Peptides against a protein of PDB entry 4CIC. Designs and how they scored, part 170

Target 1, 148 residues: chain A of PDB entry 4CIC
Amino acid sequence: KVSTKGHYGVQAMFDLAQHFGEGPVSLKSIAERQGLSEPYLEQLIAVLRKAGLVKSVRGAQGGYILAREPRDIKVGDIIRVLEGPIAPVESVSQDDPEHSLKFDFSVTKSVWEKVKKSIEEVLDSITLADMLKDAEEAQMAQGYMYYI
Target 2, 147 residues: chain B of PDB entry 4CIC
Amino acid sequence: KVSTKGHYGVQAMFDLAQHFGEGPVSLKSIAERQGLSEPYLEQLIAVLRKAGLVKSVRGAQGGYILAREPRDIKVGDIIRVLEGPIAPVESVSQDDPEHSLKFDFSVTKSVWEKVKKSIEEVLDSITLADMLKDAEEAQMAQGYMYY

## One batch from the design tools (peptide; made by RFdiffusion4, then SolubleMPNN)

Design b2_p24_7_s3 (from b2_p24_7, 10 letters changed)
Fold by OpenDDE base, seed 3:
Formats: C-alpha cells, sequence, structure tokens
Structure b2_p24_7_s3 (fold): chain B 148 residues (1-148), chain C 147 residues (1-147), chain A 24 residues (1-24)
C-alpha cells in the first residue's frame, strides 16, 4: 500500500510536470486540480522543495515549478524524498512491540529484499516524462473512441 | 514494508516446510523457533488453516502440517491469504477520511498497478521449496567458511 | 552505498500500506 503521502506526492509532481515550461503554478491551482487540501499540499511541497525536486518562484505570478525536467525526475526519486528509503521488511510489530522480529531468518529477509528491489526497479524505471507520454496516449485513445 | 502479519506468516509457513514429512508440529515449537508469541501464531495458523494452506492433526502427537508440498505453496499464496489481495494504492485515508482519493488519476493509478504487478510476480516466483533450497545453500556456504 | 531510502515504510501487503516508521 503506497502511503497517501507518496500517492499525493506523485500526483502533485505530475501536475507540475504537465505545466512544465508554462511558468510557476500556484499551490491553490494544483490542489484544486488534484483534489488535495491546500494545507496538505503545502506540507508535501515543502518536503519536495527541500529535496530540490521543486522550486519556488516569487512574484505576482509566483508559485512552484519542477526543479528539473520531467525526464530527469523518476517516480522513485519522489517516493524516496517523501517516504524515505524503500525500507526492506522493517518489522514494525505494531501489535506486539515486545516481540521484536528477533529471528530475522536470513531466508525470509531475502524474500523481502527481492520484493524491495523489484519495487525500486519499477519506480526508477518511470519518469514524469513517461507519465506525461502515457497521459497523452490515453487522451488520444479516448479521442479516437469518440470518433470511431 | 511487509506487514508483521505477512512477515510472521511466511516465517511460520517456512518452519512448517522445514518439518514437512516429519509429521505434525506443535504451535509451541513453531513459536519458540520463530520467536513468535503462541497466541499470535494461533491467529495466523487459524487463517492459514481456513485457507487450506495448513492442516490440523489431532492426537497425542498432534499439531499442524502443510496442507500441500512446499513446492506447491508460493509466498504470494501465503501473503494473499493473510493480507488479502495485494491491493495497489488503497487510499487508507486514516487521517483524512473525507478526502477519499477521489482523483484516481488514471496515470498515477497505472504507476501503482505496475508496482503491484511487480510485487505479485516476485512473490509468486518464490515457493516454500525455493526457500528451503536457499536455506540449505546458505548453511553449506557457512559450513565451508569454517573450514 | 546505502540503498536509497525509497521511504516505503512497512509495506503492509494487505493494503500495500507503507507505514513509515515514526521517527523515534
Amino acid sequence: as target 1 above (148 residues)
Amino acid sequence: as target 2 above (147 residues)
Amino acid sequence: SKPPDLGLGYLDLDGLTLELPEKA
């Protein structure tokens, strides 16, 4: 389960990618388009800005822009910034804190490491540019379905 | 982050796989070997039994066994039983229930679907038999480092 | 090289809920 933070973070970054080259976008406009609360988006943008993925532009037409081209931002980069490292099986025994996963059986750990690696590979294989392309293709496909 | 339930479930099933063919294993013995509380293990085993991955054997030497051979149980099968379908982004808006992820932007959803698919493929590619083999190889490698 | 902290907290495979470890 991708955290809400990761999910909304990718959405916000994708919105900025869609407007890349058009100048700064207001947080309000992003929040409205993506169905996010503005206060929540402010928190996400603050983290993304600190990590150097987003830039703040000051002035009457101020707002936020991607700090890099969409092709130079991986989904994995966004997730790492917002959620930290794709931790392997961190045994958060929430329900039984006293029973720390003492027996990190090496074999079971290896399973989760493989899962982690696969997630990382997928997220690092997708850029914001890839997402833009997919969106364009989806729009074209929908447009063609209306003309057929 | 694999849930504690999924993690311990795989450990418990792996313990049963290591003893496959030796007869029924007591929950107490599994709990001791895997560092699990017996009550927690009872809950896991109940779910696994209901799903047909584990069988209960009654009698003086009663306990639990794998319901299928280790080669016929994927890690993915265990996880699906314990955690349900590897759901993509379930927007558990725990903190903001009113802001349901209404805007399932199709493109963002596709990213998470790709992640889900990758996880499923990995978990379905690993059987308890594969885990047993890996354990044996690791033991042999450790044994050779002492010589 | 420290594996990049993708911040996928505990993957709750039930809902793939990445619970971020609360910073102690």
Scores: peptide ipSAE 0.066, ipTM 0.783, DockQ to the pose 0.172; fails the geometry check
Fold by OpenDDE base, seed 2:
Structure b2_p24_7_s3 (fold): chain B 148 residues (1-148), chain C 147 residues (1-147), chain A 24 residues (1-24)
Amino acid sequence: as target 1 above (148 residues)
Amino acid sequence: as target 2 above (147 residues)
Amino acid sequence: SKPPDLGLGYLDLDGLTLELPEKA
């Protein structure tokens, strides 16, 4: 399960990508389209802005834009900004807080590092431009299915 | 972050793999070696047993064994048993429970499905036998550094 | 250097619940 933060962050960034080149988009508009609360989106956008993925535009047509082209923003970049570096398996011993995973058995750790690496590779292989293309292809496919 | 269940489950299964062919291992012994509470390990083992990954051996030398050879148990099998199918991104809106992710935007979902698939592929590519081999190689490497 | 904490929270791998660590 991707965190809500990562999920919504990618959605918000994708919305901005869909409007890239059209000028600033209001947070309200993004929130409405993506089904997000505006206050929650403000928090996400603040983090993304601080990381230089989003820019605030001031004025009557103010709002937010992508700070870079969609092709220059990886999903991995968004996730890293919102959630920090892809955490290795931190043993959250919620059920037994006293049993700190003392023995990070090197082999088990290596399994999780492989998983982490694979996730990073996937997320770094997908740009907002790729997502835009996929959306266009999906819309075209739906359009063709209704015309048949 | 791998869940505690997944992490400890893999550790417990790996411990059983290290003792595969040596007979039944007590939960106490596994718990001590892996730094787990015995009650927690009992819960994990119960699930793993029900799924047919572990067998209980009764008697004076009773305990648990792998139900299959280490080569026939993928890490992915262990994880699926303990945590269920690798769930798609369920929007746990903890912060805004009322804002159900109504719009599962198909494209965003596809990203997470790709991630899921990649994780599954990795976990299904690693067996307990592979882990045993890696452990042996690591021990050999450490042994060579101390000599 | 602290390895990048992918805010992928606790990857509950079965239910890949990437519980992102709540920033305390």
Scores: peptide ipSAE 0.075, ipTM 0.791, DockQ to the pose 0.211; fails the geometry check
Fold by OpenDDE base, seed 4:
Structure b2_p24_7_s3 (fold): chain B 148 residues (1-148), chain C 147 residues (1-147), chain A 24 residues (1-24)
Amino acid sequence: as target 1 above (148 residues)
Amino acid sequence: as target 2 above (147 residues)
Amino acid sequence: SKPPDLGLGYLDLDGLTLELPEKA
C-alpha cells in the first residue's frame, strides 16, 4: 500500500498540474475533483506549501498553484515531502515487542536498501509533466474508442 | 517499513540457506540466531513449508531445511509466499472513510504500478545464494564473523 | 485459490516500510 497520504498527495499535485497556468485553484475544487475530503486536502497542501511545492495565492480568486512547473516536480519530490526521506528499513514493526530483537541483519538490510533505491529511482523518473502527458494520451485513446 | 513478516521471513530463509547442506536446523536455533520468537517463526515456517520453500525433517535431529538450493530461491519468491503477490496499491488506507472516493485515477495508478514492477524486479533479482555471497564478502571486509 | 494479494502495505518511503498488510 502506498500510504493514503502519498497517494492523495500525488493526486492533489496532479490536479494542480492540470490547472497549471490557469491561475489559482480552490481546495474545494481540488477536493471535489479528486474525491478527497477538504480537511484532509488542507493538511496535505499545508505540508506541500511548506516544502515549497505549492504556493498560496490570496484574493477573491485565491487558492493554490504549483510553485514550480510540472516538469520540475518529480513524483519522488512529492513523496519525500509527504512521507519524508525514503528511509532504509528502520523500524521493523515489532509485532512481538519482547523478543523482537531488532536484529538488523546487515545482509537483509541490504536487500531492502536495494528495494528502496529502486523505488526512489522510479519515483524520481516521473514528473508531473510526464503524468500530464500520460493523461492526455489516455484521453485521446479513449476518445478514439468511442468513435469506432 | 518492510512488513515484519517479510523481513523476518527473509531472515529465517537466509538462516536456512547458511546451513544448507548441514542437515536439519531446529526452529529454536533459527529463532535464537535471528532474534525471533519461536512461535512467530513457527508461523512463518508453516507458510514457507506449505509453499514448498522449506522441508520438515523428522527424527531426533529433526528440523527444517530449504526445499531447494539457495540459488533457486529468490527473495521475491519468499515475499510472494509470505505476503502474497506484490499487489499494486490496492487499498489506500482511508483515514477518512466517508469521503475516500477510491478515485482510482488511471494515471496515478500507473505510477504505483511502475513502482510495484520495480520492486518485483529487484526482489526477483536477488537469490538466497546472492545473499550468502554478500554475507561472506561482508564478513571478509569487516572481519566480523557473524556466527 | 485467490492469488495472494501482495498488499503492498504502506510504502512508507521514509522508512520504506512496506507494511504489507498482515493477512488477518
Scores: peptide ipSAE 0.066, ipTM 0.784, DockQ to the pose 0.117; fails the geometry check
Fold by OpenDDE base, seed 5:
Structure b2_p24_7_s3 (fold): chain B 148 residues (1-148), chain C 147 residues (1-147), chain A 24 residues (1-24)
Amino acid sequence: as target 1 above (148 residues)
Amino acid sequence: as target 2 above (147 residues)
Amino acid sequence: SKPPDLGLGYLDLDGLTLELPEKA
C-alpha cells in the first residue's frame, strides 16, 4: 500500500521533474498544482531534502529543485525515503507472550515477502524520466483526439 | 499493503487448508492456533463463507471447511474477497470543480496501476496448495538440521 | 488535517496493508 506520504511524495517529485532545468520552484506553486497543503508539502520536502533527492535554493527566486536528474531517481527511491524500508512483517509473536503457539507463520510471511519484492521491483523499474515520457505521450494522444 | 483482514484471512484459510479432508474445524481451534480473537475470526469467516471459499458444517462436530480444494483457492481470491477489488483510483476530477487544475494525474495513477497489477499477479500465482507444500518443505528442512 | 482521500487505494508498503480510501 502506498501511503498518502508516498503518493503525494511521488506527485511532488514529479512536479519538480516537470520543471527540472527551469530553476527553483516554490513550495506554494507545487502545492497549488498538486492539490497539496503547503504545510504538508513542507514536511514531505524536508524528508526528501534530507535524503538528498531535493535541493533547496536560497534567494529571491528561491525554492526547490531535484538534486539529481529525473532518470537517476526511481519511484522506489522516493517511496523508500518517505515510507522507510518496507518493514518486514513484524512477527505478531512479540506482544502476547502466553499463547506462544509457535505457529510457523513462515509460510504466510513468505507470501508477503514475495508481494513486497514484486512491489519493489516495479517501483525500482520506474524513474521520474519514465514518468515524464509517459506524460508527454499522453498529452500527444489527447492532442490527436481533439484534431480528429 | 495487505490489510490486517487480508493477512489474518490468509492465515485462517491456510489453517483450514492444513486440516482439509480431516472434517470440520471449529472457529475456536482456528483462533487459538492462529492467534486471532474468535469474534474477529467470525467476521472473517462470514465474509469468506458468503464468497463461497468456506462452508459451514452443522452438527456436534460442526465447524468450517474449505469450500474448494486448496489447489483451487488462490491467495488472490482470498484477498479480493476480504479487501474487495482494489478500488480503481477514482479520478480526483469530480468533486472540487473550482481548482480544476487538470493535473493529469494519469501518470501517477499508471504507476499505482502497475504496482496493483504486479501484486495481483503474485497473489494469483500462489494457491493454498502451494502454501501447504512450502510448509511441508520447511518442516522437513528443520527436521534435517536437528539430525 | 488528513490529506484528502484521493480515492487511490493507499498501498502502505510498511505493513503491506492496502487501505482503500474510506469514502469521506
Scores: peptide ipSAE 0.067, ipTM 0.784, DockQ to the pose 0.155; fails the geometry check

Design b2_p24_7_s4 (from b2_p24_7, 10 letters changed)
Fold by OpenDDE base, seed 3:
Parts: C-alpha cells; sequence; structure tokens
Structure b2_p24_7_s4 (fold): chain B 148 residues (1-148), chain C 147 residues (1-147), chain A 24 residues (1-24)
C-alpha cells in the first residue's frame, strides 16, 4: 500500500515541478489544483521542507518551490521522506525474546527483501523530470486524438 | 507493507511445501512450527483451499496438502489469493462523482502501476520450490560454519 | 477529512508492518 501520504506527497511535488522556474507557488493554489485540503498539504509540505526537498519563499509573492531541479528529485526520495525508509519487515522478533519464533524464516524474509529492493529500484528510476516528460507526452497524444 | 495475512499465508504454504510428498499435515502441527494460532491458520487455510492451492484430506491421518507441486505454486499466486489482486490504486473517484479529483493524475497513477508491475514480477518469479532450495542452501551454509 | 487511504492492495508499502493478529 502506498499511503495516502506518499501518493499525495508525490502529487504535490509534481505540481511544484510543473511550476519550476515560475517562482513561488502558494499552498492554496497547489491544494486547489491537486484536490487536497490546504491543512493536509501544509503537513506534507512541512515534512518535505524539513527534508530539504522544498523551500519556502517569503514575501508578497511568497510560497514554495522545489529545492532542487526536477531531474535531481527521485520519486523514491519523496517516498522515503514521507513514509520513512521502506523498512525491511521489522522482524517481529525483537520484543518478545521468549517467543523467539525460532524459524526466523530467513527464506520468507528474503522474499520480502527482494520485493522491497524491486520497489526501491523502480521509485529511484523515476524523477520528477521523467514525470513531467510523461505528462507532456500524454497531453500531446490527447491533442493528436482531437485532430484525427 | 505485506499484510500479516500475506506473510503468514506464505509461511503456511512454505510449511506445506517442506512436507510435500509426506502426506497430510495437521493444522496444529503447522501452527506450532510457524508460531501461528490455530484459529488464525484455519482462516488462512480455508481461503487457500477455496482457491485450490491446498487440499484437505479426511481420515485418521487427515490434514492438508498442497494441491499442486511446489514448483507450480508462485508466491504471487498465494498473495493474490489472500490479499486479492494487487489492486491498482483504486482511484478514490468511484463514489463521489462530483469530487472527481479531476486530476486523475495519469502520471502519478503510472508510477504506482510501475511499482505494482515490479512487485508482481518479483512475486511471480519465486516458487515454493525456489524457497525450498534457498532454505536447503542456507541450512548447508550454517552446517559448514559449525565445522 | 483526511483523504481516504489509497489502498494500493493489501501490501501496505508504508511499512512492511506485519500487523500480527492480536492474540485473542
Amino acid sequence: as target 1 above (148 residues)
Amino acid sequence: as target 2 above (147 residues)
Amino acid sequence: AEPPDLNLGSIDLDGLTLELPEKA
């Protein structure tokens, strides 16, 4: 499950990527475009800012900008900030030493580690710049369908 | 997050794979070996049986067996049975048509579809036979450290 | 209203927290 937090965090960061180079964007405008509540977006942006993915700009035209170019922000970076490290299956083994489930089924753990690695590889292979490109290509494809 | 259901379902199926060809295994014995409550295991086995991954054997030596050889059961098959299809992000859009989150952000959806596909590919690449082999190799490696 | 949790299937990607069923 990608959390709602991860999903909407990626949407908010993508919105900021679409406006990259245009100056600061207000949280209100992002919330309106992304269909998010402004209070919820404030919480997401606070986390993203603390992690150094977003910068706040003060002034009459204040708001938020990406802290780095879209090509330098991976989807994996956003997810790790919002959801924490894609924690390996914390072996439930830590707290109850007596129910040492003896079969630390290293084999089942290895399955989930492979899944985790695969997810990380996918998320680290996609930048906000890649997402921008995909959006442009999709928009062009729709435009061509209207002309046919 | 793999659900507890998916995790323990794979463990239970792996236990049955380890005993494949030895005849029916009691739920009690599986529960004891895997550290599961018997009632919880009964629920998992009921779903797995209904999906045709497990068979019940009746009689004095009754219990459960894999319905297919370990090589013919993918981890992905087990997960799909227990957790349902790794549902694409059900667009929250179904019930409230007015809050059509207009930005069916096709782009964001595509990211999660890529993640889903990657998970499916991994889980479909691993059989219970592969898990058995990995367990044997791990046991042999530990045995060599004791000498 | 917190936006509903997007159930990207039963695999909770946020944390591979295996919710152990509470011992009844």
Scores: peptide ipSAE 0.031, ipTM 0.790, DockQ to the pose 0.096; fails the geometry check
Fold by OpenDDE base, seed 1:
Structure b2_p24_7_s4 (fold): chain B 148 residues (1-148), chain C 147 residues (1-147), chain A 24 residues (1-24)
Amino acid sequence: as target 1 above (148 residues)
Amino acid sequence: as target 2 above (147 residues)
Amino acid sequence: AEPPDLNLGSIDLDGLTLELPEKA
């Protein structure tokens, strides 16, 4: 489960990337295209804006734009902003202090750290520009299948 | 969040690996060493046993053993048994059916598939024997710091 | 009590739930 927040955040940022250079996009239009509720999208965009990944444009044709070029925004950057560092949070369940998962075994912790590192490397290897390219290639492939 | 189930399952299997060849280990002893509740461990072991990763030994010195050598059990095998296939589960939060994560965009789905594949590769690259080796190396390193 | 889910960023590996830890 990529968190719903991370998933929808990447979708919203990808929508903004598809319209990069065309001017501001309304939250309503993003919500409609991505199948998101506008209130939920507003919360996501607020976080992304505060982190400097998105800019708000005011006026009659107002909305949102990417604050950087698609090539300068990694999927990992979006996820870190929305969900924080991909850290093993010691879920100290505050309620049962006795069942603090003492990661006492350094070895099991190391397994999960390797998993974390691998996820970070993958997410940091993918930019919004890479996603745009993949989308274009997929559309071209579908277009050719209808002509054969 | 590696699920608590996956985490504790790996811990329990690692404990059994540390005692591999020494005979059956009681659930009580595993629970004490790993800081797990015995009832919770019993549930985990039942699943692992059904999957053929653990064997039950009956008798006065009864308990559990690994069903295979530590080198023949990947962390990925343990996780798949406890949690199922490392699939991006569309968390259909059952509570809000309208917020079905329609992975409608093939491109975003592909990102998560890449993440999934990477996790699978990592977990399938680590055996219980690798974990045993890492533990031994860590103990030796700590022993040298005390001298 | 089921031990609390380890927030490795909640990667529910059953479903890749990357619940990344909420900022404390």
Scores: peptide ipSAE 0.027, ipTM 0.791, DockQ to the pose 0.203; fails the geometry check
Fold by OpenDDE base, seed 5:
Parts: C-alpha cells; structure tokens; sequence
Structure b2_p24_7_s4 (fold): chain B 148 residues (1-148), chain C 147 residues (1-147), chain A 24 residues (1-24)
C-alpha cells in the first residue's frame, strides 16, 4: 500500500507533467481530473511547493506548474518529499519499551534494508517523463484497438 | 511496513534455521530468543505449519523444525504464507468509497507494480541459508574486531 | 497484544502498501 499521500502526490505531479508547457493549472482542475478533494490537494501541493517540485503562478490564469522539467523529477523525489526519507527500519525498540527487541538481529534487519534499497532504486529510476511516455504508449495501443 | 507478522515470522523461521539439524525446538525457546510472546508465536507457527514450512515433532523433546532445508526456503515464501500474495496496490478505491479513484491511471498503477515486482525479486533472492551465512560472517567480523 | 507493526517503512507486503509513515 503506497500511502494515500504518496499515491495521490504522484498522481497530482503526473497531472502537472501532462500539462507541462501549457501554463499554470488550477488546483480545482487537477482535483477534478484526478478525483481528489481540493482541500486534500491543497495540502499536497503546499508540501510539494515547499520542496521546490511545484511553483505557484499568480494572476488571472494563476495556478501551479512543475518547478522542473518532467525528466528532472523522479518518482522517488516525490515520495521522499511527501513521506520523508524511506525511514530505515525504525527499531521497534522506541515505541514499546517493554518489548525492546533486544536482539536487533542484524540479519533480519538487513533483509528489510535490501527491500528498502530496491524500492528506492525503482522509484529513483522512474521520472515523470518516463510516466508521460508510458501514458502515450498506452493511449496509442488503445487507439489501435478501436480501429480493428 | 513489513507487517509485524512478516517480520516476526522471518525471525522465527530464522531461529529454526539456526537450529536446523539439532532436532525440534520448543516454541518457548524460540519466543525467549526472539523476544516474541509465546501466544503470538503459536499463531505464526500454526500458519507456517499449515503452509508446510514448519513441522511439528511430537514427544518428550517435541517442538518444531523447518519442513525443508534452509536453502529451500525463501524469505518471499515466508512472507507470502504470512501476508498472502503481495497484493498489487489495492486501489485506494476499496477503503474510501467516496474517493473512488475513478481514474485508475494505468501509469501510476504501473509504478507501484514495478515496486511490487522489485520487492518480490529481493525477497525471492534471499533464502534462510543466505541469512545463516550472513549471520556467520557478521559474527566472524565482530570476533576479528576484538583482536 | 500484537506487537506494533514494524514501521519498516510501511511496506505492507500483503498489499504492498508502502505506507510511508505520514509525517505527523
């Protein structure tokens, strides 16, 4: 389960990527297209803006744009901004002092660290530009199925 | 988040791997070594036994053993047994019916499917035998730092 | 009590819900 925050954050950023170069997009329009509540999107966009992934444009045609080109924004960058660093296995030791897993078995921890690293590598290998390309390819494939 | 179930399941299975060939291990001894509650471990072991990863041995020295050699048990096998198939990103659509993500944007879903696949590949690449080897190497490295 | 879910980064491996911990 990607956090709802991570999932919707990637969707919102992808929507902005699809409109990159067309000028600023209103939060309302993003919310409508992505099926997000506008208040929820406002919170996401605020975080993304603070991190420098999104810019606010003022004026009559005001809204938001990507702060960087789609090729320069990794999915991993979006996730790190919204969810923070993929926290290392916070040792369960902090939350329940009584069940201090005394034996932080280094080996089991290493398994989860390998999983974490793999996730980071995947998310860092995918840009918004890659997602745009995949969307275009999918649309072309659907278009061909309607002509047969 | 590896579920606590997955995490402790891997720990319990690793404990059984460390004692593989020494005979049956009591749940109590596993629970004590791994810092698990015995009742929780009983539930985990019941699932693992039903899946054929663990065997129960009866008698005075009764307990549990791995049903297969450590090299024949992947971490991925343990996780699949305890957590089920690594579900694709359950579309957020099921939990909040009002925010039915109508646009199951195939592209965003594909990102999460790639993540899923990578996790599966990692977990399927690690056996209990690999974990045993890593533990031995770590112990040797600690021993060398004391001299 | 079920031991608290290890925030191994919320990789719900069941449904790979990477619940990355919501920043409180």
Amino acid sequence: as target 1 above (148 residues)
Amino acid sequence: as target 2 above (147 residues)
Amino acid sequence: AEPPDLNLGSIDLDGLTLELPEKA
Scores: peptide ipSAE 0.030, ipTM 0.803, DockQ to the pose 0.221; fails the geometry check
Fold by OpenDDE base, seed 4:
Structure b2_p24_7_s4 (fold): chain B 148 residues (1-148), chain C 147 residues (1-147), chain A 24 residues (1-24)
Amino acid sequence: as target 1 above (148 residues)
Amino acid sequence: as target 2 above (147 residues)
Amino acid sequence: AEPPDLNLGSIDLDGLTLELPEKA
């Protein structure tokens, strides 16, 4: 499971990308399309806005827009904002003192660091524009299947 | 956090790799070296044994050994045994019915599938022998820094 | 207490919490 935050955050940002250039989108409309609770989405959007990935537009047709073009927002940017830096394997919870993960064996840590780096590279290789393109391709493929 | 199971499982397997060819290692000795509780290690070893990654040796000097050479055990093999298949982003908990993850938007799913594939490739690229080599290199580097 | 079966999906890579499903 990607964290629910990461998953829904990417969905919300993707929804905003799909409407990029159409003006501000209401949280309600995003919530409805993405199957999210509006209060949960408000929390996500607040974080994303604070990080400068989303802008709020005021007025009668107020709402939210991407702060940058879809091509300029990586999935990795969204995840870092919502989940924090893909930090090194945090030492397992200090709370059970007997399970002192004391042996952060340098070698085992290096394995997880390699995994981390690989995840970061993948997430940084995918933009919202790439996701839009993939969606368009998928829709075209579905459209062709109904005409056969 | 890699799961505690995955993390400790890799540590335990690495300990067995370090002692490969020296005969059976007691769970107690592994637990002491790796900072694991013996009962927890017993559970991990039981799973790893059932999966055929570890063998139990009986006798006065009984214990456990790797079932294969360190070069023939990938980190990915260990993780798959302990954690199961690196599942794609399993659908978020069904339990909040209002958060029907119904929109498994094919596109978002594809992102996570790419991440999964990348993790699998990395974990399958690292063997216990690679880890042994890295440990030896690290020890040599530390030895040189103290001079 | 058995440390929670942190599935690989809880690769809480310090930030990327890949919550793997808890094995029910």
Scores: peptide ipSAE 0.029, ipTM 0.800, DockQ to the pose 0.166; fails the geometry check

